Peptides against a protein of PDB entry 4Z5W. Designs and how they scored, part 158

Target 1, 305 residues: chain A of PDB entry 4Z5W
Amino acid sequence: IPDVFLELNKLWYFSAQSNLFNGEMPRSLSNSRSISLLSLRNNTLSGQIYLNCSAMTNLTSLDLASNSFSGSIPSNLPNCLRLKTINFAKIKFIAQIPESFKNFQSLTSLSFSNSSIQNISSALEILQHCQNLKTLVLTLNFQKEELPSVPSLQFKNLKVLIIASCQLRGTVPQWLSNSPSLQLLDLSWNQLSGTIPPWLGSLNSLFYLDLSNNTFIGEIPHSLTSLQSLVSKENAVEEPSPDFPFFKKKNTNAGGLQYNQPSSFPPMIDLSYNSLNGSIWPEFGDLRQLHVLNLKNNNLSGNIP

## One batch from the design tools (peptide; made by RFdiffusion4, then SolubleMPNN)

Design b2_p23_3_s2 (from b2_p23_3, 12 letters changed)
Fold by OpenDDE base, seed 5:
Structure b2_p23_3_s2 (fold): chain B 305 residues (1-305), chain A 23 residues (1-23)
Amino acid sequence: as target 1 above (305 residues)
Amino acid sequence: SVEEAIAAAQAEAETNEHGITTE
């Protein structure tokens, strides 16, 4: 990318995604006063990520996903006082989340999907201080770590939590009960154990639940038949979606389906590939907004209602 | 090294990529 952004003093949106750009990010770009949205996703950019937050006073969204950046996560990003959305997916940092992210009050949406992030306990302890954090994607990190169950963790404004494919050990964490606005939870493809907690059915905004491919035991909590978002069409307040898309692979060989917003996901309960027992509750019939109920590959018995 | 072990565990996870991502 040429170092010409000083001349582009009115440039508000720069998207150069899905190209063949290589080398480092230009210094003039890292010092742009005008840019609000920056996407360099899916290139071959390299070197250290550096942004001059004192210059980049209009920066609201940053997508650097799927690049060959190296080194540390930029600890100065919280100084970008308008920065709301960060996508650092598929950047192999081999790092922990910086302690400075405790001060990241502008942050609303964060993805480190497949970024070799380590220490989930530290990550969650840091990120709980982000009072405006609504979307957190941590899929394909923290390999074989333990999901912390510390009840003091608080994500009060969290709407989307995705921590899939981490081989995480532990149980469904009690601290999620402190997130009453949670709409989408994906904890699939881990090694989570114990029972599915009944308090999960008290999350009135929860329309998408994926606990598939874990080691959960016991009965399906009856409280899941009373998930209010699945009983009635409450007007899903179209909250501002993250400035980055979500992807879900249907099959290993198919391109992932793109979802531009969390509300584009079908209302779903997926408990498949566990060790759940007991019956299917007939009261699942009350979930009139439910599109997908997946209970396959469990130890369930009795009649299908 | 710890970094090599992390990289190997990450590569193993990528071969079995499931769930929602942003990539």
Scores: peptide ipSAE 0.469, ipTM 0.846, DockQ to the pose 0.310
Fold by OpenDDE base, seed 3:
Structure b2_p23_3_s2 (fold): chain B 305 residues (1-305), chain A 23 residues (1-23)
Amino acid sequence: as target 1 above (305 residues)
Amino acid sequence: SVEEAIAAAQAEAETNEHGITTE
């Protein structure tokens, strides 16, 4: 990418995604006063990520996903006082979340999907201080770590939590009950154990629950048959979605489906590939908004209602 | 190396039906 952005003092949006750009990010781009949305996703950009937050006063969205950046996560990003959305997916940082992110009050949506992030305990302890954080994607990180169950963790405004494919140990953490606005939870493809907690059914906005491919035991909580978002069409106020899309792989050979917003996901309960026992509750029939109920590959018995 | 071990563990996880991503 040429170093010509100094003269582009009116450039508000720059998208150069899915190209063949290589080398470092241009210094003039890292100092742009006008840019609000920056997307350089799916390139071969390299070097250290550096943004001059004192210059980039209009930066609201940053998508650098699927690049060959190296080094540390930029600890100065909280100084970008308008920065709301960050997608750092598929950047191999091999790092922990910077402590400075405790001060990241502008942050609303963060993805580190497949970014070699380490220390989930530290990451969650830091990110809980981001009071405006609504979307958190941490899939393909923290390999074989333990999902912290510390009751003091609080994500009060969290709507989307995705921590899939981490081989995480532990249980569904009680601190998630402090997130009453949670709409989407994906903890699939972990090594989570214990019982599925009944308090999940108290999350009135929860329309998408993926706990598949874990080691959960016991009965399906009857409270899941009373998930309010799945019983009735709540007029979910369309809150601003993240500026980055979501992807879900359906099969090994199928292209991933793209979802431009969390509300584009079909209402789902996926508890498949666990060790759940007992019956399928007939009251799942009350979940009139439910599109997908996946209970396959469990130890369930009795009649299918 | 630690980096290679992390890369290998991630590559193993990527071969699975991973959940939702943003990549």
Scores: peptide ipSAE 0.462, ipTM 0.842, DockQ to the pose 0.297
Fold by OpenDDE base, seed 4:
Structure b2_p23_3_s2 (fold): chain B 305 residues (1-305), chain A 23 residues (1-23)
Amino acid sequence: as target 1 above (305 residues)
Amino acid sequence: SVEEAIAAAQAEAETNEHGITTE
């Protein structure tokens, strides 16, 4: 990418995604006063990520995903006072989340999916201080760590939490009950154990629940048959989606279905590939908004209602 | 809209960036 962005003093949006750009991010781009949205996703860009937050006063969205960037996560990003959305998916950081992210009050949406992030306990302890954080994607990180269950963790405004495919141990964490605005929860493809907690059915905005491919035991909580978002069409105020896509992969060999908004996900309960027992509750028939109920590969018994 | 252009430009990347894996 040429170093010509100083002359582009009115450039508000720059998208150069899905190209063959290599080398470092241009210094003039890292100092742009006009850019609000920057997407360089799916290139071969390299080097250290550096942004001059004192210059980049209009930066609201940053997508650098699927690049060959290296080094540490930029600790100065919280100084970008308007920066709301960050996509750092598929960047091999091999790092922890910086402590400075405790001060990241502008942050609304963050993805580190498949970014070699370490220490989930530290990550969640830091990110809980981001009062405006609504979307958090941490899939394909924290390999063989334990999902912290510390009751002091509080994500009051969290709407989307995706921590899939981490081989995480532990249980469904009680601190998620402090997230009453939660709409989408994916903890699939982990080593989570214990029972599915009944308080999940109290999350009135929860329309997408994936707990598949874990080691959950016991009965399906009857409270899941009363999930308000799945009983009635709530006029959920469609809050602005993050500027990064979501992907749903049906098979390891298939392309991922892209979803640009959390609301574009089908209303779903997936509890498949666990060790759940007991009956299927007939009251699942009350979930008139439910598109997908997946209970396959469990120890369920009795009649199919 | 700029939002639609962003959404359309994002659609080309079938990358497991935010992969929800459902077998």
Scores: peptide ipSAE 0.037, ipTM 0.624, DockQ to the pose 0.070; fails the geometry check
Fold by OpenDDE base, seed 2:
Structure b2_p23_3_s2 (fold): chain B 305 residues (1-305), chain A 23 residues (1-23)
Amino acid sequence: as target 1 above (305 residues)
Amino acid sequence: SVEEAIAAAQAEAETNEHGITTE
């Protein structure tokens, strides 16, 4: 990418995604006063990520996903006072989240999916201080770590949490009960154990639940048959709108299905590939908004309602 | 080709970028 962005003093939106750009990000771009939306997703850009937050006073969205950037996560990003959305998916950092992110009050949506992030305990302890954080994607990180269950963790405004494919140990964390606006929860493809907690059915905005491919035991909580978002349409909840897409992969050999908004996900309960026992509750028939109920590959017994 | 490289990069980007892996 040429270093010509100083002349582009009216540039509000720059999208150069899905090209073959290589080398470092241009310094003039890292100093742009006009840019609000920056997407360089899916290129071969390299080097360390550097943004001059004192110059980039209009920056609201940053998508650098699927690039060959290296080094530490930029600790100065909280100084970008209008920065709301960050997509750093598939950037191999091999790092922890910076302590400076405790001060990231503008942050609303963050993805580090497949970014070799380490120390989930520190990551969640830091990110709970982001009072405006609505969307958090941490898939394919924290390999074989333990998901912290510390009740003091609090994500008050969290609407979307995705921490899939981490081989995480532990249980469904009770601190999620402090997120009453949660709409989408994916903890699939981990090594989570214990029972599915009944308080999940109290999350009145939860329309998408994926706990598949874990080691959960016991009965399906009857409270899941009373999820208000799946019983009626009356819960017009303000949808999270991150500036980055979500991807759902149905098969290891298939491309990801792109979902531009969390509302584009079908209303779903997936508890498949666990060790759940007992009966299927007939009251799942009351979930009139439910599109997908997946209970396959469990130890369930009795009659299908 | 450049198109194949872009398609491969797109397919790779889509693969596990925000991956909810559902089997």
Scores: peptide ipSAE 0.038, ipTM 0.666, DockQ to the pose 0.091

Design b2_p23_3_s3 (from b2_p23_3, 14 letters changed)
Fold by OpenDDE base, seed 3:
Structure b2_p23_3_s3 (fold): chain B 305 residues (1-305), chain A 23 residues (1-23)
Amino acid sequence: as target 1 above (305 residues)
Amino acid sequence: SVEEAIKKAQEEAKTNEHGITTE
């Protein structure tokens, strides 16, 4: 990418995604005063990520996903006072989340999907201080770590939590009960154990639950049959979606589905590939908004209602 | 064996391709 952005003092949006750009990010771009939306996703950009947050006063969205960047996560990003959305998916950092992210009050949506992030305990302890954090994607990190169950963790405004494919140990963390606005939870493809907690059914906004491919035992909590978002069409608060899309890989050789908004996911309960026992509750029939109920590959018994 | 290492790497690769991402 040419170093010409100094003269582009009116540039508000720059999208150069899905090209063949290589080398480093231009210094003039990392100093742009006008840019609000920056997407360089799906290129071969390299070097260290550096943004001059004191210059980039209009930066609201940053998508650098699927690049060959190296080095540390930029610890100065919290100084970008308008920066709301960050997609750093598929950037091999091999790092912890910077302590400076405790001060990241503008942050609303963060993805580190497949970014070789380490220390989930530190990550969650830091990110709980982000008062405006609504979307957190941590899939393909923290390999074989333990999911913290510390009750003091608080994500009050969290709507989307995705921590899939981490081989995480532990249980469904009770601190999630402090997230009453949670709409989407994906903890699939981990090594989570214990019982599915009944308090999940108290998350009135929860329309998408994926606990599949874990080691959960016991009965399906009856409280899941009373998930209010799945019983009735509640007025989904139209909150601004993250500026980055979500992808769900299908188990078939067909390309992954793209979801531009969390609300584009079909209402789902997936508890498949666990060690759950007992009956299927007939009251799952009350979940009139439910599109997908997946209970396959468990130890369930009795009648199918 | 090399086959077990390949199989384990393939299983780890398969597990690494599931769940929701932003990639």
Scores: peptide ipSAE 0.503, ipTM 0.845, DockQ to the pose 0.370
Fold by OpenDDE base, seed 4:
Structure b2_p23_3_s3 (fold): chain B 305 residues (1-305), chain A 23 residues (1-23)
Amino acid sequence: as target 1 above (305 residues)
Amino acid sequence: SVEEAIKKAQEEAKTNEHGITTE
């Protein structure tokens, strides 16, 4: 990318995604006073990520996903006082989340999907201080770590939590009950154990629940039949979506589905590939907004209602 | 019926290999 952004003093939006750009991010771009949205995803950009947050006073969204950047996560990003959305998916950091992110009050949406992030305990302890954090994606990180169950963890404004394919151990953490606005939870493809907690059914905004491919035991909590978002449409608060898309791979050779917004996901309960027992509750019929109920590959018994 | 809805939903529910990503 050419170093010409100093002259582009009115450039508000720069999208150069899905090109063949290589080399480092231009220094004039890292110092742009005008840019609000920067997307460079799916390129071959390299070097360290550096942004001059004192210059980049208008930066609101940053998508650098699927690039060949190296080094540490930029610890100065919290100094970008308007920066709300960050997508750092598929950047191989091999790092922990910086302690400076405790101060990241502008942050609303963060993805580190497949970014070789380590220490989930530290990551969650840091990110809980981001009071405006609504979307957190941590899929394909923290390999074989334990999902912390520390009751003091609090994500008060969290709407979307995705921590899939980490081989995480532990249980469904009680601290998620402190996120009453949670709409989408994906904890699939882990080694989570214990019972599915009944308090999940108290998450009145939860329309998408994926607990598939874990080691959960016991009965399906009857409280899941009373998920208010799946009973009625009335409470779907359309909140501003993150500026990055979501992807769900299908097991078929057909390309992954792209979802531009969390609300584009079909209302779903997926509990498949566990060790759940007992009956299927007839009251799943009350979930009139439910599109997908996947209970396959469990130890369920009795009649299907 | 609940059975038909569950069956249809299970047939539509393809397991994803990785969960949701942003990549």
Scores: peptide ipSAE 0.464, ipTM 0.832, DockQ to the pose 0.290
Fold by OpenDDE base, seed 1:
Structure b2_p23_3_s3 (fold): chain B 305 residues (1-305), chain A 23 residues (1-23)
Amino acid sequence: as target 1 above (305 residues)
Amino acid sequence: SVEEAIKKAQEEAKTNEHGITTE
């Protein structure tokens, strides 16, 4: 990418995604006073990520996903006072979340999907201080770590939590009960154990639940038949989506499905590939907004209602 | 019926190997 962004003093939006750009991010771009939305995703950009937050006073969204960047996570990003959305997916940091992110009050949406992030306990302890954090994606990190169950963890404004494919141990964490606005939970493809907690059914905004491919035992909590967002249409909160897309890979097609908004996911309960027992509750028939109920590959018994 | 909803949902529920990503 040419270093010409000093001349582009009115540039508000720059998208150069899905090209063949290589080398470092231009210094003039890292110092742009005008830019609000920056997307360089799916290129071959390299070097260290550096943003001059004192200059980049209008920066609201940053998508650098699927690049060959190296080095540390930029600890100065909390100084970008308007920065709301960050996508650092598929950047091999091999790092922990910086302690400076405790001060990241502008942050609303964060993805480190497949970014070799380490220490989930530290990451969640830091990120709980982000009072405006609504979307958190941590898929394909923290390999074989334990999902912390510390009850003091508090994500009051969290709406989308995705921590899939980490081989995480532990249980469904009690601190999620402190997130009453949670709409989408994906904890699939882990090594989570214990029972599915009944308090999940008290998350009245939860329309998408993926607990598939874990080691959960016991009965399906009857409280899941009372998920208010799946009973009635009225609770479809149109929320500001993160500026980055979501992807769900299907085994049968080389292309994953792209979802531009969390609300574009079909209402779903997926509990498949566990060790759940007992019956299927007839009251799942009350979930009139539910599109997908996947209970396959469990130890369920009795009649299907 | 719940059975019909489950069958239909299972036909639509193609297995995902990695959960949701942003990549």
Scores: peptide ipSAE 0.451, ipTM 0.839, DockQ to the pose 0.292
Fold by OpenDDE base, seed 5:
Structure b2_p23_3_s3 (fold): chain B 305 residues (1-305), chain A 23 residues (1-23)
Amino acid sequence: as target 1 above (305 residues)
Amino acid sequence: SVEEAIKKAQEEAKTNEHGITTE
C-alpha cells in the first residue's frame, strides 16, 4: 500500500479488503486524522501493527483480519478513544491480551478468532472492564486451557459470546449469569463437562445456544423450554451489529456461511454430540420462534413429543 | 488463475475468521 494518505485528508472510509497487498501498513495511514473505518482484511500485510491513536481521532472500526502481521497486540489501542470495533481474526500473535485493554471503554466488538491468543483467564479478567463490550469472539484460541468459572467476572452488556473450538476444559461458567442481555452463546467444540446449568433458561434474550460437541452429562434443563426470546416475538431490538461478519460452517470442509449480524442466525438450540440423557421435554413445543432444535448424538430416551 | 487463488484465499479466510462450526 503506498504511503499517500497524508494527501487524502478527507478520507473517511478505506476498504482494501481481499486484495494482494503486502508489506507493512503505510505510516501515513497509521497517522490518518480523517479515517473512521479502516479495513485491510484478507491481505498479506506483515510487520507489527502500529496505530498512532493520538492522530487517528476519528477511527471507529479496524479490520485487519486474515493478514500476516506479527508481534504483540498493540497496547495503545485503548487510546483510540472512538474505536468501537476490532477484527484481529486469523492474525497469529502468540500473545496475551494487553492489560491496557482494561481501559478500552469505547470497545463494543472484538474478535481474536484463530489468533493464537493465550491465557483465557487473563483475557476475560481484562475484557470484563470493557463496559461497552457487546460482541466477543475468541474461537480457536486458548488450546486446552480451562474456562474460568470465577463468579466475579462480569460482562454486563455482553450480547454475543463465541468461544468455540478451543478444547477448553471446565463447566459452563456461572459468571455468564451476570450477562442478562446475552443473545448468542457458542461454546461448541470444547471439552466442557458437567451438567447444563438451569440458569441458562433465565437468559430472556438468548435465541441462539450452541453447546454442541462437548462432554455434557445429565438431563436437558427444563428451563430451556421457557427461553422468553423463543416463546414470544419480543421486538428483537435491532442492535448495531459489529462491522465484521460472523461465519457458520455446516461442515469442517464446507465454506462458511456468512452472517452480517447476529439477528441473521436462525433461532437455535444445539446440544448435539454430548452425553445428555433423559427425555425430550414436551414443552419444547412452546418455543414457537425456535427454528432449529439439534439433539442428535446424545443418550436421550423416551418418546419424541 | 490469480482469481481462483484469490477466491480460495477468500474461502479459507471466511472459514476461520469467526467460525461457528456445526457438524
Scores: peptide ipSAE 0.061, ipTM 0.696, DockQ to the pose 0.086

Design b2_p23_3_s4 (from b2_p23_3, 13 letters changed)
Fold by OpenDDE base, seed 3:
Structure b2_p23_3_s4 (fold): chain B 305 residues (1-305), chain A 23 residues (1-23)
Amino acid sequence: as target 1 above (305 residues)
Amino acid sequence: SVEEAIKKAQEEAKTNEFGITTE
C-alpha cells in the first residue's frame, strides 16, 4: 500500500479487503487523523502493527484479520479513545493480551480468533475491566488451558462470548451467570466437563447456546426449556453489531456461512457430542423461537417428544 | 416439534469443526 495518506485529510473509511497487499502498513495511514474505519483484512501485510493513537483520534473500527503481521499485540490501542471494534483474527501473535487493555473503555467488540493468544486466565482478568465490552471472540487460542472458574470475574455487558476450539479444560464457569445480557455463547470443541449448570436457563437473552463437542455429563438442565428468548419473541434491543462478520465453518468444501450480525444466527441449543444422559424434556416444545435443537451423540434415553 | 428441530439440527450440523470465528 502506498504511503500517500497524509494528503487524504478527509479519508473517513478505507477498505482494502481481500487484495494482494504486502509489506508493512503505511506510516501515513497509521497517523491518519481523519480515518474512522480501517479494514485491511485478508491481505499479506507484515511487520508489526503500529497505530499512532494520538494522531488517529477518529479511529472507531480496526480490521486487520487474516494478515501476516508479527510481533506483540499493540499495547497502546487503549489510547485510541474512540476505538470500539478490533478484529485481529488469524494474526499469529504468540502473545498474551496486554495489561493496558484494562483501560480499554471504548472497546465494545474484540476478536482474537485463531491468533495464538496465550493465558486465558490473564486474558479474562484483563478484559473484565473493559466496561463496554459486548462481543468477545477467542476461538482457536489457549490450547489445552483451563477455563478459569473464578467467581469474581464479571462481564456485566457481555452479549456474545465465543471461546470455541481451544481444547479448554474445566467446567462452565459460574462467572457467566454475572452476564445477564448474554445472547450468544459458544464453548464448542473444548474438553469441558461436569454438568451443564441450571443457571444457564436464567440468561433471559440467551438465544444461541453451543456446548457441543465437550465432555459434559448428567441430565440436560430442565431450566433450558424456560429460556425466555426462545419461549417468546422478545424485543431484542437493536444494539450496533460489531463491524466484523462472524463465520461458522461447515466441514463441507462449501465456504463457511457468514453472519454479519449475531442476530443472524438461528436460535439454537447445541449439546451434541457430549456424554449427557436422561430424557429429552417434552417442554423443549415450549421453545417456539428455537430453530435448531441438536442433542445427537449423547447417552440420552426414552422417547423423543 | 422437537423432532423437527432435531432433524433440522442434523441437516445444519454439517460438522462445524471450529465453532464461530471472525476469519
Scores: peptide ipSAE 0.417, ipTM 0.812, DockQ to the pose 0.307
Fold by OpenDDE base, seed 4:
Structure b2_p23_3_s4 (fold): chain B 305 residues (1-305), chain A 23 residues (1-23)
Amino acid sequence: as target 1 above (305 residues)
Amino acid sequence: SVEEAIKKAQEEAKTNEFGITTE
């Protein structure tokens, strides 16, 4: 990428995604006063990520996903006082989340999907201080760690939590009950155990639940048949979605489906590939907004209602 | 067993990145 961004003093949006750009980010770009939205996703950019937050006073969105950057996560990002959205997916950091992220009050959406992030306990302890954090994606990190169950963890404004494919141990953490605005939960492809907690059915905004491919036991909580977002068309408050897309890879299709907003996901309960027992509740028929109920590969018995 | 099927599916998942991502 040429070092010409000093002359581009009115450049608000720069998207150069899905190209063949290599080398480092140009210094003029890292010092741009005008840029609000920066997307360089799906390139071969390298070196250390550095942004001059004192210069980049208009930066609101940063997508650097799927690049060959190295080194630590930039600890100065909280100094970018307008920075809301960060996508650092598929950047091999091999690092922990910086302690400075406790002060990241502008942060609303964060993805580290497949970024070799370590220490989930530290990550969640840090990120709970981000009072405006609504979307957190941590898929393909924390390999074989334990999902912390510390009751003091609090994500008050969390709407989207995705921690799939981490081989995480533990149970569904009680601290998620402190997130009453949770709309989408994906904990699929882990080693989570115990029972599915009944308090999940109290998350009135929860329209998408993926607990598939775990080791859950016991009955399906009857409270899941009373999820308000799946009973009625509540006005899903279209709050500002992340400026980055979501992808759901299906086993059979080489192309992951792209979802530009969390609200574009079909209303779903996926409890497949567990050790759940008992009957299917007839009251699942009350979930008039539910598009997908997946209960396959369990120990369920009785009649299909 | 269901446990064996889960284990097999989780082994297959290591190669096929399952769940929601942003990549």
Scores: peptide ipSAE 0.448, ipTM 0.810, DockQ to the pose 0.810
Fold by OpenDDE base, seed 1:
Structure b2_p23_3_s4 (fold): chain B 305 residues (1-305), chain A 23 residues (1-23)
Amino acid sequence: as target 1 above (305 residues)
Amino acid sequence: SVEEAIKKAQEEAKTNEFGITTE
């Protein structure tokens, strides 16, 4: 990318996604005072990610996903006082989340999907201090770590939590009960064990639950038949979505489905590929907003209601 | 065992289904 952004002193939005750009991010771009939204996703950009946060006073959204950047996660990002959304998916950091992210009060949406992030305990301990954090995507990280169940962890404003395909051990963490605004939970493709906790049914905004491909045992909590967001339409909170798309791969299609916002996901309960037993509750019929109920490949018995 | 079947299913499906990503 040419180093010409000094002349573009009114540039508010720059999208150069899905091109063939290589080399380092231009220094003039890293010092842009005008830019608010920056997307360079799906290129071959390299080097260290550096942003001059003292200059980039208007930066609100950053998408650098699917690039060949190297080095550490930029510890100075919390100094970008207006920076709300960060997509660092598919950047091979091989790092922990910086301690400085405890101060990242502007942060609303963060993705490190497939970014070789390590130490989930430290990551969650740090990120709980981000009071405005609503969307957290940590898929394909923390390989074979234990999902911390520290009851003091608190994500009060969390709406979207995705920690899929980490081979995480442990149980559904009790600290998620401190996230009453949770709308989407994906913990699929882990090694999570124990029972599905009944308090999940108290998450009145939860419309999308994926616990598939784990090692959960016991009965399906009856409280899941009372998920208020799936009973009535009234709780569809139109929320500001992250400035980055979500993708769900399906086995049958070479292309993953793109979802531009979390609310575009169909209302779903997926508990498939576990060791759940007991009956299917007839009261799942009360979930009139539910589009997908997937209970396949369990040890369920009795009648299908 | 069911656990082995789940592990095998997880291994076979790991190439195609990862849950939700932002890639």
Scores: peptide ipSAE 0.454, ipTM 0.811, DockQ to the pose 0.660
Fold by OpenDDE base, seed 2:
Structure b2_p23_3_s4 (fold): chain B 305 residues (1-305), chain A 23 residues (1-23)
Amino acid sequence: as target 1 above (305 residues)
Amino acid sequence: SVEEAIKKAQEEAKTNEFGITTE
């Protein structure tokens, strides 16, 4: 990318996604006072990520996903006082989340999907201090770590939590009961165990639940048949979605389905590929907004209602 | 019906090998 952004003093939005850009991010771009939205997703950019947050006073959205950046996560990002959305998916950091992110009060949406992030305990302990954090995506990290179930963890404003395909051990963490505004939970493709907790049915805004491909045991909590968002068309408050798309991957070679907003996901309960037993509750019929109920490959018995 | 929701889910489930990503 040419180093010409100093002349572009009115540049508010720069999108150069899905190109063949290589080398480092231009220094003039890292010092742009005008830019609000920056997307360089799906290029071959390299080097250390550096942003001059003292200069970039208008930066609100940053998408650097699917690039060849190296080194540490930029610890100075919390100094970008208007920065709300960050997509760092598919950047191989091989790092922990910086302690400085405790101060990241502007942060609303964060993705580190497939970014070789380590230490989930430290990551969650840090990110709980981000009071405005609504969307957190940590898929394909923390390989074989234990998902912390520390009740002191609090994500009060969390709407979307995705921690899939980490081979995480542990149970569904009780601290999620402190997130009453949770709309989407994906913990699929882990090694999570124990029972599915009944308090999940108390999350009145939860319309998408994926617990598939784990080692859950026991009965399906009857409280899941009373998920308020799936019983009634509550006007899903169109809260500002993250500026990055979500992908539900099919088979390794098939293009994933793109979802531009969390609200674009079909209302779903997926409990497939576990060791759940007991009956299918007939009261799942009360979930009039439910599009997908996946209970495949469990130890369930009785009649299908 | 619950059966119809299960059938739809079984057709879609063949496609979810990694959960949701942003990549």
Scores: peptide ipSAE 0.417, ipTM 0.810, DockQ to the pose 0.303

